# Peptides against a protein of PDB entry 2AKA: the designs that were tried, part 223

Target 1, 299 residues: chain A of PDB entry 2AKA
Amino acid sequence: MEDLIPLVNRLQDAFSAIGQNADLDLPQIAVVGGQSAGKSSVLENFVGRDFLPRGSGIVTRRPLVLQLVNSTTEYAEFLHCKGKKFTDFEEVRLEIEAETDRVTGTNKGISPVPINLRVYSPHVLNLTLVDLPGMTKVPVGDQPPDIEFQIRDMLMQFVTKENCLILAVSPANSDLANSDALKIAKEVDPQGQRTIGVITKLDLMDEGTDARDVLENKLLPLRRGYIGVVNRSQKDIDGKKDITAALAAERKFFLSHPSYRHLADRMGTPYLQKVLNQQLTNHIRDTLPGLRNKLQSQL

## One batch from the design tools (peptide; made by RFdiffusion4, then SolubleMPNN)

Design b2_p29_7_s4 (from b2_p29_7, 14 letters changed)
Fold by OpenDDE base, seed 3:
Structure b2_p29_7_s4 (fold): chain B 299 residues (1-299), chain A 29 residues (1-29)
Amino acid sequence: as target 1 above (299 residues)
Amino acid sequence: SSALAAELQKLLEAMKEVEALIEELEKAR
């Protein structure tokens, strides 16, 4: 059963190579959230490496199809760079930036054309995620004044698909009712059937406040529930704090927090990764019959 | 589930053959 995700990845790559990917409703998880919601940190915590572009404003400017594959070896490869294996994840970051700039230019524009990145690692579960541009209302640099709508339209190309699960990333230190991620998820999934909530920045909440009711699925119920995570702080990232040490600190946070201790076994990045692997595997299994019929008509 | 995976594998193999054929046609141009 663990082999279903790699099979769908190979299918996705094959259709991407022939330019037919846009017409396929492949089972996938789209990652949505406002700027600085912690999306990139969640993805890097899965890999255990720093490899995503960082900065202020809109950092992700093309969809990034991130294919995590459990393997005995650790390396990355891009679909656009066939035969090149990356073992330095800083070079992976630079390649994402270069390939983004090649299509969008230096004006910080966006493109709906995906970048396909596969990461082999002994530290990952099989998982495919589509990282999408962060929602924003404010253009930065030379971005078009309508960039908010361009991002929204790009996100809608993914999240409106029936076979798309939505990983809605929201910071706990902001009003959840104003979460861009949950707003877009509610628009396209009004019954909360396809949405998984991720609550970041639980360690940055004001004293005397907590997200317990959210994490217990009592405030804004999702069928697939919520998972809290604690990402590295910007200071920890700048200080090159090891992700393994950060995962240990995250575990300690949940275990020691009075409001979250009882949830600690259903919180944190390792549990999130496990849940996403299981959810995606089950979703693939449920959608494969329909996908087969569609693919057979295109063969 | 195993049967579905096996069927998907056949489709993947077919798609690889199509990809290879397209690449050959592009090289022949």
Scores: peptide ipSAE 0.021, ipTM 0.527, DockQ to the pose 0.117
Fold by OpenDDE base, seed 5:
Structure b2_p29_7_s4 (fold): chain B 299 residues (1-299), chain A 29 residues (1-29)
Amino acid sequence: as target 1 above (299 residues)
Amino acid sequence: SSALAAELQKLLEAMKEVEALIEELEKAR
């Protein structure tokens, strides 16, 4: 079963190359959340590298198909520049920005055309995620006035697919009942069958408040439950705090917090990676027969 | 184009690998 994710990655790459990526109901995990919800930080914590664009407003402007592959070596490859190995993850960031701008222009517009990035690392589990643009209500700068709807329509192209799992990323320091991620997930998955909740910014909650009821799956029940994570602060990122040190701090946070101590073994970025790997593997297994039939009908 | 033909061939190959893996999974059940 360990080879299912790489196999689906090859299918995904092949379909991307022929321009059919948007029409394929491939088994995948779409990452959804509001702007600044912590999506990029979660993905970077999986890789253990800073490699995603950062900034104010819409950072992700194209879907990013992030294919994590466990390997003895560490490097990245883009589908649009095959054969180029990136070992400097700052160059990976710059390539994402350049390739985004090449298609969308400098007006900070969005495009539904994915960027396909594969990261080989000894520190990752096999996992494919589709990072989607952060939901926003207010256009900033040169963004189109209808950018909210453009983003929503783009997200809907992914999350409405039967074979799409939804990683709903919500910050704990905001009203979780009003989470854009959980709202869109509930719209397309009303029974909570395809949705995995991620709660970020647990360390930024007001004193005397906690997300225990959410993390215990009591407030907004999802079949696949919720996993809390603690990302690096912007100060920690700017200070180049090591991700390994951040993961240790995350573990300490959950173990020392009165409301989360009993959940600590089912919290944090390493546990999230394991759960996502397992959930994706199982989902691929369950969807492969249907995928075969669909492929046979299209070829 | 020759490039399109090459990508279609990759799809066909990937499909065969999917089929083979499904068969293995079915045998393991």
Scores: peptide ipSAE 0.061, ipTM 0.649, DockQ to the pose 0.069
Fold by OpenDDE base, seed 4:
Structure b2_p29_7_s4 (fold): chain B 299 residues (1-299), chain A 29 residues (1-29)
Amino acid sequence: as target 1 above (299 residues)
Amino acid sequence: SSALAAELQKLLEAMKEVEALIEELEKAR
């Protein structure tokens, strides 16, 4: 059965070609989170490759439209360099950095102009995500003093749209009530209808503490619930720990943890990917009739 | 512009394909 997500990707590519002036609210998932919340690690765990820029501060400086497509082959393509197939994901990382710097310059500024990346892989489900710049309160390096507001304004362009689902990525080793991701989600989705919670760094919580109440949707209820994940540590990333081995360790973590064992089948990166695929597919089905009517009214 | 109209028409065509697929998916349920 053909997936709706690849067909909507064709619409998204066409809208990107027309430019942002088409006020067409495409069904999408925006990924939001504070700096170091683990957003990039979640996305890389879906692909099973290291391909996103890494560093201190705001690493994602342009929206990244990440189109995951299940395929028998593994390669990436950018909309800005059509016809070039990337099989080395390090070259994908370098292209994201180069294309970001081309528009933003060297000052670590941001731009609202998306980068469109399609990844074909046998390891992915069909899924489109918009990775957004990490929220920050403190400028780092050569960032402009108003960078917090620039990021917030950029995020609001996506997350205020009714057809935008919000993947709110929050670390468990911080106060979730203070999560930048959950705060912005609550601002634009006060009823929690569009927000999916992702809880990272569950393995880094203080001894004797757990996020059980959050993961059971009892503390900060979201209609779409919460999914816990365990990402590679920075040491594991620097040591080039295999993502497949990390996913096995994540499964073991949930199964062996007294507070999470009963949730283990509804936790982890593979389950998150499945849930996002299903939710996006359903969301496309629900929103497409309205989108058609809006498009027809503009002709 | 005529260019915008042409792109909007392509979008409408793509949307029809998506709608047809939705209908097929609904019939299979």
Scores: peptide ipSAE 0.052, ipTM 0.641, DockQ to the pose 0.104; fails the geometry check
Fold by OpenDDE base, seed 2:
Structure b2_p29_7_s4 (fold): chain B 299 residues (1-299), chain A 29 residues (1-29)
Amino acid sequence: as target 1 above (299 residues)
Amino acid sequence: SSALAAELQKLLEAMKEVEALIEELEKAR
């Protein structure tokens, strides 16, 4: 069953090489959320490395197809530079930045053309995610005034597809009823069948408040439920705090918190990774007959 | 299940056809 994810990755690479990516409804998980919702930190916590661009404003400006592959070795490969193995994840970050700037130009614009990154690691489960630009209302630099709508249109190209699961990332220290991630998910998945909720920044909530009702799936029910996570602070990231130490701190947070202790075994980044692997595997199985028929019609 | 194995085999066959098409396009450039 775990071999289905690598198989779909090979199809994704093959169709990317021939320029036919737009016509394939491949089973995948799109990651959506507002700017600073913690999307990049969730992805880096899966890998256990700092490798995504960081900064103020719009950081992700192209879709990033992140293919995680369980392996005995640790390295990264890009589809656009085949044969180059990256073992330094700072070089991976620099390549993402350079390849983004090459296509978008100097105006910090966006492009719908994906970057395809494969990461081999002993610390990952087989998992494919599509990181999408963060939703924003505020143009930065020379960005066009309609950048909000350009980002939205790009997200809609992914999340409207029937075979797309939606990882909706929302910060707990903001009004969850007003979450950009949950709003877009509700628009394209009104019955909550394709959406997985991730709640970040649980450690940054006001004293005497908690997200228990959300995490128990009582407030805004999703069929696939919610998983809480605790990411590194910006200070911890800037200080190059070890991700392994951050994962231990996350576990301690859930175990020690009065409102979350009873949920602790169904919370945190390692549990999220396991759930996503299982859900993607099952989704591939369920969509495989339809995918085959589409492939045969294009050949 | 035997049904899943059969569908996987067909998908692998389709993948080989796509790989062959890529090779042909690369030779024509």
Scores: peptide ipSAE 0.026, ipTM 0.569, DockQ to the pose 0.188

Design b2_p29_8_s1 (from b2_p29_8, 13 letters changed)
Fold by OpenDDE base, seed 4:
Structure b2_p29_8_s1 (fold): chain B 299 residues (1-299), chain A 29 residues (1-29)
Amino acid sequence: as target 1 above (299 residues)
Amino acid sequence: SQAAALQAAQATLDALQPEIDALVARLAE
């Protein structure tokens, strides 16, 4: 069943080589969220490694096509430097930063040209995600005042595609009705057919408040529902807290919380991985038969 | 050119079509 994802990976690689990633409606999952929404932490939790650029402001400045492949070995490889196997994930982070800077320069500009990263690991399910720049209102570096719109335009190249699923990452400790991720998802997916909601920072909500109604899909209904996660704190990340330990803490959080305990088996990062794998696989199965015809019609 | 790129993409997809069909058929069960 998981074989469809590697097949689409081959298509993605081929299309990347010809510079047509943004113009093709490949079945994929685009990850969207505001700055500091917890996107990077979610992705790193899937891999079980720290490998994404960190910092304030706009960290992701190019789309990152993250191809997770279940394997007996653990290593990463980039499409732009074939033949080099990375076993140190710190070097992976540095390569992402270097490759980003090579194209965008030092002014913190953005580029729609994807970076293709494949991670082989025994700890992952087959899963491909496109990590997109975080939505922001504040320019950094030498970015123009309209950087918000540049980012938006970049995101729209992905999320407007009918074969694109949207992983909308929103923090629970902010007004969910004003979530950048859910807003853009609602704009391009008004019926909530392609959007999967991820709610982060559930552990940082004010005492006496909870996101139960959201997680039960009662407040802002999505056909594909919501999954809550608890990521490592910034302190934990800086302190190099083990992701496995964090996942155990996440499980404990949901099981012990009065508002979430009944949902605990359908919450957390491991469940999210499983759901995304299944959703993507099913989506690929449904869309691939028509992909050839659609592509031919574009000639 | 855009046309050349699309043609290359089509060729790639066509080359993978037998695998696609086989996988889809298997997953339909």
Scores: peptide ipSAE 0.042, ipTM 0.605, DockQ to the pose 0.441
Fold by OpenDDE base, seed 2:
Structure b2_p29_8_s1 (fold): chain B 299 residues (1-299), chain A 29 residues (1-29)
Amino acid sequence: as target 1 above (299 residues)
Amino acid sequence: SQAAALQAAQATLDALQPEIDALVARLAE
């Protein structure tokens, strides 16, 4: 069952050479969320390594096609430098930063040209995600004054496609009704058919408040539901707290919380990985048979 | 050229089609 995702990865690599002007509606999951919503932390928790750029403001400035492949070995490789195996994930981070800066320059602008990164690991399920720039209202540094709209336009190139599932990442310590992720998802998926909700920062909610109604899919219902996660704090990330220890703490959080204990087996990063693998596999099965005809129509 | 890239992608898809069909059939069981 898991073999469909690696197969689509090979197609995705081949199609990357076509460029951004081709309308190739490949089955995929796009990750969307506001700045500081916790998107990067979710992705790093899947890998169990620190490998994404960090900083203030807009961190992700190009789409990152992250292909996770279950393997007996642990290493990363980029499509733009084939044959080079990265075993130090700090070097992976530096390569992402260097490749981003090469295209966007020093003004911290954005580019729609994707970076393709494949990670082989014994600790991952087969899964492909497209990490997109975080939505923002305010330009930082030398960013163009219209950066908000540039980001939005870039996201729309992905999330408007019918074969694109949307992983909407929202922080629990903010008003969910004002979630940038859920707003953009509702705009392109008004019936909530393609959207998976992720709720981060559950550990940062005010005492006496909880997100139970959201996680039970009762407040803002999505067909594919919501999954809560607890990421490392910024202090923990800066201090290089072990991700394995953080995953154990996440499990403990859900089990010990009165409002979430009954949901604990359907919460957390490991469960999210499993659900995404299954949903992507099923989505590929349903959409791939028509891909040949779609590709031929562009020739 | 974009046309050449599309043709290469089509060739890749055609080469993988038997594997795709086999996997889809297995998942439908």
Scores: peptide ipSAE 0.032, ipTM 0.627, DockQ to the pose 0.637
Fold by OpenDDE base, seed 3:
Structure b2_p29_8_s1 (fold): chain B 299 residues (1-299), chain A 29 residues (1-29)
Amino acid sequence: as target 1 above (299 residues)
Amino acid sequence: SQAAALQAAQATLDALQPEIDALVARLAE
């Protein structure tokens, strides 16, 4: 069977070019979570490169449609910069920042207009994710006082769609019952049919505590379950710890942890990437017949 | 321009339609 994800990527690009992305019920995975939940680190770990904006507060201020494509070569392309191939991922980061500022201005505002980024790499599985602004309750800088609601409204444009899967990213070192990601997911997916849980910061939990019950899908059950990951710390990033070394450390973490050893083969970033690829592929398969009919009605 | 983008998108959709149809047909088997 031909790869379904690249086919849907072409459709997504076509609709994005006309600014209709928000109105389309394309099969996709929306990434949601509070600020500093570790979303950006998860995405960078998939690519194996540092390429996302970093900082305090709201870093992602426009939806980022991240299309990962397995390829023999490694480069990135933006839909808004046709024909330009980026091989330096620092330049990718700068372009995201520049393109964000071009639309939102310098006031750290948000825009629902997506940035479309495609990354070709031999180190990725085919996978498309929509990175959404992190949920926040506190405006920073020149942000409008209602920024929380603006972000929420933006997220709702994606996560309310029936064909949207939800990657809910929650830190383990915070109360999971108060997870912004799981709250919004529960609101739009009360039966947990479209939600995949990601638990970050497992390495930052207090001594004597663990997230075993969560990862075993016993505390807050999701049909699609939970996957734990260990991202690079800010110290590791600043210390130029490469992602490959971080992935090895993540594997070691799960294997050596008494509460997680038995789950180790179903944890970590590589497994998460595999699961997301499979789930998205299956989701596309299930929705493609209906998608055809919808597309025809719009032509 | 917006008009040019729309035209390009429509052309892309038209080009993809046969592929979509073929995939749907295979999935129905």
Scores: peptide ipSAE 0.021, ipTM 0.590, DockQ to the pose 0.574
Fold by OpenDDE base, seed 1:
Structure b2_p29_8_s1 (fold): chain B 299 residues (1-299), chain A 29 residues (1-29)
Amino acid sequence: as target 1 above (299 residues)
Amino acid sequence: SQAAALQAAQATLDALQPEIDALVARLAE
């Protein structure tokens, strides 16, 4: 069972070489959310390293297929530069930026062509996520006026697929009813069968308010439920706050919060990672027979 | 070339087929 995710990773790598012409609906988790929803922070917390581009506006401008692989060693590899092992995660970030710019140019445009990044680490569970550009309504810099629709179209290419699970990342300090992530998820998954809700910024909610009802799956029920997380603030990131320390603070947050204490064991980044690993594994198990048939028909 | 990439992908898939079959068989138990 533990071999299922790596197997699908190899398939993803193989099909990525063909580009957009891969008609195979591979089991995967697409990460969706508005700009600044905390997607990148969630992914970095999984790895325990700062390796994703940061900045104002759209950070992710190409789909990032992030393949986490549990290993005794820690390093990263890109599919576009096979054989090069990155041990400095700052260089990983720079490579993502460079590869993004190579394809999209310097105008902060977007491209549907994925970047495939594999991270080996003793601190990760096997997990593959597709980080997608953050939804936005406002072009920044030299972005085209229709960038919102371009991003949406890109997201739809992933989330409309039947075998795509949706990790919908929503900030708690914003009106969840207006969550871009939940809206797009509901559009393509109206019954909430493929969507996993992640609620970020719980620590930034107004005093006297909480997301308890959401986290208890009572407000906007998803079959796969909601998991709350507390990411590093931008100040913490700029200050290079250690991710391990941030994870400890996250645990403390849930344990000490009157509204979340009873949920604490089912909250936080480590639990999210575990759940995603299990969900993806099970999803692969359920879809693999069909995938096999599709593969055989294409071979 | 796209053709070369496709061939490489197909070769990879072919190489994985036995493993896929084995896993599917185990999952069917």
Scores: peptide ipSAE 0.062, ipTM 0.653, DockQ to the pose 0.653

Design b2_p29_8_s2 (from b2_p29_8, 13 letters changed)
Fold by OpenDDE base, seed 1:
Formats: sequence, C-alpha cells, structure tokens
Structure b2_p29_8_s2 (fold): chain B 299 residues (1-299), chain A 29 residues (1-29)
Amino acid sequence: as target 1 above (299 residues)
Amino acid sequence: SAAAALAAARATLDALQPEIDRIIAELQA
C-alpha cells in the first residue's frame, strides 16, 4: 500500500508532461479555501520548510501539484526543470514565483497549468496535494476584473472530478457558514463524501468562542470529518519562527484548550498529515482498478 | 511535440502496468 501514492505520482508526472493532467481523474487531494485561509501554511507545515510564495492577495496563481515523498534525504525537484535538485527551500520558493510569472506574466493573473513540485524529506509522509488559488472576490493589482470567476472555474476543474478529494480549509475566526471552502465543497460534494475539513486560526477566535461543534462534526457534518490546526501567524512567518516550534505550540494549544483538549489527539498538523496519507492511499486503492481502465482508454 | 509526449506517457504507463497489476491483485486477494 505504501507504493500507491508514488505510483500515482509517476502517472501524474507523465500526464503533466503532456498538459493533460487536468483532464485525468487521478486520485488526488485538491486544497481549496479563501484567501488567507491558511492553505499554504498547512502545506509548509507538512514539509517543515518555508517554500511557498507569500504576499498580499492571491499567492497561489497556478495549481501546485505538491508531491511529498518520504526519503532519507531532503530536496525538491520540479517537473519543468527535471534533474535539478533544490536543497535550499528559498530557491524552491523563487522557482515557483519565477515559473508562475513566466506563464501568467507580471499582472498577477492566473493559469490553469500546474506546477509540479516533488519534495523528498524524512519528515513527510507520502502525500500528494494540489494547492489551488485562493478564492477571492476582489481583484488585486492588475488582476482581471473577473478573477473571481477565473479562480472558481479553475477550482471546479479539479473539485468536480469524482476521484478528487477536497481539503476544505476554513479559518475559525470567520463565520464558517460563509466559508468559501465549505461552500464550494458542498456545491460539488453535497453529501460530504469527498471533503475533509481543515479549520485554521483556532488560536485567533474571540474569547469565549470555540469551534468545538465544528470539530466534533456536529455543525456541518462531513463523512471524513474536520481537523483543526494552528498555523504560524503572519508575524511569526515574518519573524521566521521555526515550523517545528510552531508545531509544538500547536500541540500545546490543543492540549491546553478546554474546548479542544479531548480532541487533541485528533487535531494538529501531524495528525492531519497522517489522515491525508491514509485517506489518499485508501482512495487510490479504491479507484485504481477503474483508473487503469480509464488510463488505457485515454492514452 | 505533443505526439512524442503522448508516446512517452504511454511508455511510462506500459512500464508501470506490471506494478499496477501486482497491486490490484494484492488488493483483490
């Protein structure tokens, strides 16, 4: 079973090379959420490195197929520059930015063409995620006025696929009923069969409020449930707070919080990573027989 | 070319087919 994710990764790479990745219903996890929902921070917390573009507005402007591979060594590789090993994750960030700008131009537009990034690390479980642009209603800079719809259309290309699991990232310090992530997930997965809820910013909730009911899967039930996480603040990121320290703080947060203590073993980034690995593995297992037939017919 | 890329993708699939078959067989056992 450990080889299922790498197997699908090899298929993804092969199809991405021909520009058909979006057309294939490969078992994958698409990460969706509003701007500043904490998507990129969740992904960086898995790797334990700062490597994703940061900034105001739309940070992710192309789908990022992030393939995490457990390895004895730590390095990254891009499909578009195969053979180059990146050991400095700042260079990884710069390459994502450069490759994004190469395709989208300088107007901060978006492109549906994925960037394929593989990260080898001893600190990761095998996991493939597709980081998608954050949903927004307001164009920033020179973005086209219809950027909201462009992003939505791009997301829909992924999340409408039956073999796509949806990691819906919602901030707890906002009205969850108005979560862009949960709304889009419910639109394409009305029964909540493919959606995994991630609740970020639990540490930023107003005093006397909590997301216990959501995390206990009582408010907006998902078959796959919800996992709370605590990401680094923007101040922590700017201050280059160590991700390992942040993960320790996250654990402490859940253990010490009266509303979440009983859930603490089923919360936090490490648990999320384990769940996603298992969910993706199982999902691949369930879909692989059908996928084989589909792939043979499409090639 | 797109044709060459498709051929490469096919070759990759063909190379993976035995592994896929093995995994499927194991899952069905």
Scores: peptide ipSAE 0.060, ipTM 0.639, DockQ to the pose 0.692
Fold by OpenDDE base, seed 5:
Formats: structure tokens, sequence, C-alpha cells
Structure b2_p29_8_s2 (fold): chain B 299 residues (1-299), chain A 29 residues (1-29)
């Protein structure tokens, strides 16, 4: 069978040119979560590079269509600057920031117009994710007072679509029952058919507490289950801790933790990548037979 | 222009249509 993910990527690129990609019901994975939930770290761990904007508050202010493509070479390309190959991922970060500011201005406003970034790497599986702005309740800086609702409205453009899978990213060191990611997922996917749970910050939980019941899919069951990950701390990122070393530490964490050792083979960033690749591929397979007619009707 | 972008998107879709149809046929076989 031919690679289905690259085919859908070409469709995404074509429709992004008309500025209405958010309204298209393409098979895709939307990444949702509160601010500081660890979304950016998860995505960077997939690539093995630091390339996403960092900071306090709302960092992602436009949808980022991140197209990971397994390749013999490592480079990135933006749809808005075709033909330019980026090999320095710091330049990728700067381009995301510049392109965001070009559309939204410097007032930390948001725009529903996606940035399309394709990353070729020998270290990635084929995977397309739409990184969405982090949910917030408190405007910062020059943000409009209704920024919370603007973000929610933007997210709803993606997550309400039937062909959209939802990667719900929640930190374990916060009350999971109040997770913004799980709440929005439950709102639009009440039966948990389209939602994949990611639990971050498992290493930051208080001693004597664990997220075992969540990870075993017993507390808030999702049909597609939960995957725990351990990301680099902000201190580790600032200290330029190597992502490969962090992935090894993540593996060690799960293997050595009394509550998680029995789940260790179904946890961690590498397993998450595999699961997402498989789930997206299968989802495309299931939806593609109807996609032809649907796409024509949406043009 | 938006019209030009739409035309380009349609042209791309038309170019991909044979591949889409082939894959759909394979999935339904």
Amino acid sequence: as target 1 above (299 residues)
Amino acid sequence: SAAAALAAARATLDALQPEIDRIIAELQA
C-alpha cells in the first residue's frame, strides 16, 4: 500500500493556498492542550530538534500544520517560502515567529491562517499534526480580553470536524479532571472515539501519587487510550539538554517507576510516534473512500 | 488573488485525482 500520509499532505498544501484549511474535513490530528501542558516539547521530541517558539503565555498563535516525512536527509520547508530548505532548526523557529508576527502583528493576537511546515528527517515517522494555540483563561500583554474565546473558536474549527483526530495533551502534575484538553475533547467527542490522550509531566507528580489509573484507561476512558511521556524540563531546555538523552531518561523513568513499569512498553515518546503514525494511517484509510466526493463538495 | 489560489488548488486536486482514485480502488478491493 502506498503511503497515505504524504498524499493527504499534498491535499493540505493545495487547500492551504486558498486560506480555508481550517474548514476542510481532511483526515488529520489536531493537538490541543492548556498553556504549558507540554505540547511543544512533545512535537520537538518527535523531530529531535528544538524548533518551536518558547516562552510564557500563548506561544503558538497560528495553527501549525507540522508534516513529518521520513527521508534520507534532514531539512525543513515552509509552504509560504517554497524552494528554501532549512537545515538549521533555530532558523525554523525564527521563521515561525516571523511569519506569525507578519500576520498577527506584535500584539500577541491570533490568526486562524495556518503555517505549513514540512520536516524531512531519517529520525521521524510519517506523521501530520496540527499544533493549535494553547488554551488560556487569562490574557497577557496586549492580548484582547476575549482571547480565551478566540482560541476556543479557532480550536473548534478543527476539532469539530468528523475526520479530525484529537491529541489531547494534559499535564499529570495538575488536576486531570480539570484538564482543558480533556474537557474540549469530551465536548466535541463525547464517546471518546477520536481522542488520543497524552499525559505529560509524570516526573513532576508529588511523591506517593501517580497517574496509573488514567494511563490504564480506567479513570477517563478513551477508545484510543492514553500514552504517558516525560519531556525535558524548562531548565533542561535552557541548559540545552540533548533530546536523545532525554528520551533515554524517559525510558528509564517508566521502567524504574513502580506504578508504570508494567506499562513501560506502551509509554514514552517513541511509542507515541508509532501509535500516531498507525492511527493516522488507519484513519486516512477509513476516510479516504469518501474523501473524493467530500473534497469536491468543499471547493 | 483568492481566485488564482483557488484555480491552483483545483489544478493540484485534478493532478492528484488519478492517484486518489487508484488508492481508493486498492482500498476497496
Scores: peptide ipSAE 0.080, ipTM 0.651, DockQ to the pose 0.625
Fold by OpenDDE base, seed 2:
Structure b2_p29_8_s2 (fold): chain B 299 residues (1-299), chain A 29 residues (1-29)
Amino acid sequence: as target 1 above (299 residues)
Amino acid sequence: SAAAALAAARATLDALQPEIDRIIAELQA
């Protein structure tokens, strides 16, 4: 079973080469959430490196297929520049920005054409995620006035697929009932069968408030449940705070918090990685028999 | 060419087919 995710990665790479990535119903996890919900921080915490574009407004402007592969060595590779190994993750960030700008131009538009990035690391579990642009209602800079709808249409191309799991990222310091991630998930998955909830910014909630009922799956129940995480602050990111130290602080947060202590072993970034690896592996197992027949008919 | 890319994708799938079949067989057992 350990080889199922790498197998699907090879299929993804083969289909990306023919430009049909968006049309394939491959077993995958799409990451959705509003702007500043903490999606990029969750992904960087999995790798243990700063490698995603940063800034104000819409940072992710193309789908990023992030393939994590457990390995004895640490390096990254892009599908669009095969054979080039990146060991400096700042160069990975710059390549994502350059490749994004090459396709979208200077107007900070979006494109549905994915970037395929594979990261080999001893610190990751085998896991494939599709990072999608953050949902927004307000255009920034030179963005088209209909950017909200363009983003929504792009997300729908992924999340409507039957074999797509949805990682819905919501900040705890905002009204969860109004979460953009949970709203879009509810629209395409009304029974909550394909959705995994991630709750960020638990450390930024007002004193005397907590997200216990959500994390216990009592308020807005999902079949696959919710996992709380604590990401680095923007100040910590700008100050280049070590991710390993941030993961230790996250563990301490859950263990020391009166409302979350009893959940601490089912919270945090390391637990989220484990759950996603297991859920994706099981999902691939369940979908591969049917996928073979579909792939043969499309080729 | 798009035709060459499709041919390469088919060749990759053909090369992976024995492994896919093995995995499917293991999952059905």
Scores: peptide ipSAE 0.040, ipTM 0.621, DockQ to the pose 0.600; fails the geometry check
Fold by OpenDDE base, seed 3:
Structure b2_p29_8_s2 (fold): chain B 299 residues (1-299), chain A 29 residues (1-29)
Amino acid sequence: as target 1 above (299 residues)
Amino acid sequence: SAAAALAAARATLDALQPEIDRIIAELQA
């Protein structure tokens, strides 16, 4: 049996070429969270490269369909740049920025038109994620005053789909009851059937506090549970801390923390990647028979 | 053109259909 994720990737590419990705209920994982929740860092940690735009405010301004493909070689390809292989991930970052600006202009606006990026790497599991703009309440720069609602509307186009899994990214150093990611997930998935919780910034919690109850799925239960991760700090990123070293530090964090050591084997970026691969594969298996009929009716 | 993109997408789907059908059959066996 061929890998199901690469098959769905080919379907995604075909539909993206016509600009109608939002209208198709393809099995996928949408990544949602507030600005600075750590979404970009999670995605970069999967690849082991710095390749996403960075900055203040809304960094992701178009949906990014990130297709990770396990391969013996390491390179990236964009659907809009057919035949060009990127081996420098800084050039990948620049291309995302350029392609975003080409469609949205220089006003820091948003567009629902996705960017399709495929990354081949020996360091990844097969996994497709749709990175969505971070939820915000504060317009920055020349953004329209209703940018919050524009972002929300864009997110809703993805997360309301039945075959969309939701990766809800929430920082541990903020009140999880007020998490933008968990709020939107609860709105569209009230029974918690499609939502996977990711808790970032566990290393930035106040002394004497922990997220044990959340990670044990006791505070805000999700059927698919929660996975804690420790991303590189901005200082680590600026200092060019190696992602491999950061992953080792993450492992050490969970193993050495009194509140998390018993969960350590079910925490961290590598475990998250494995879980997402498995859940997406199973989800594709369950939805693919019905998808055939839906696709034929829409074409 | 939008029409050309749609045609290309349809052609891709048509090309993938046998593989999809095979995989579905394997999953249902």
Scores: peptide ipSAE 0.052, ipTM 0.641, DockQ to the pose 0.658

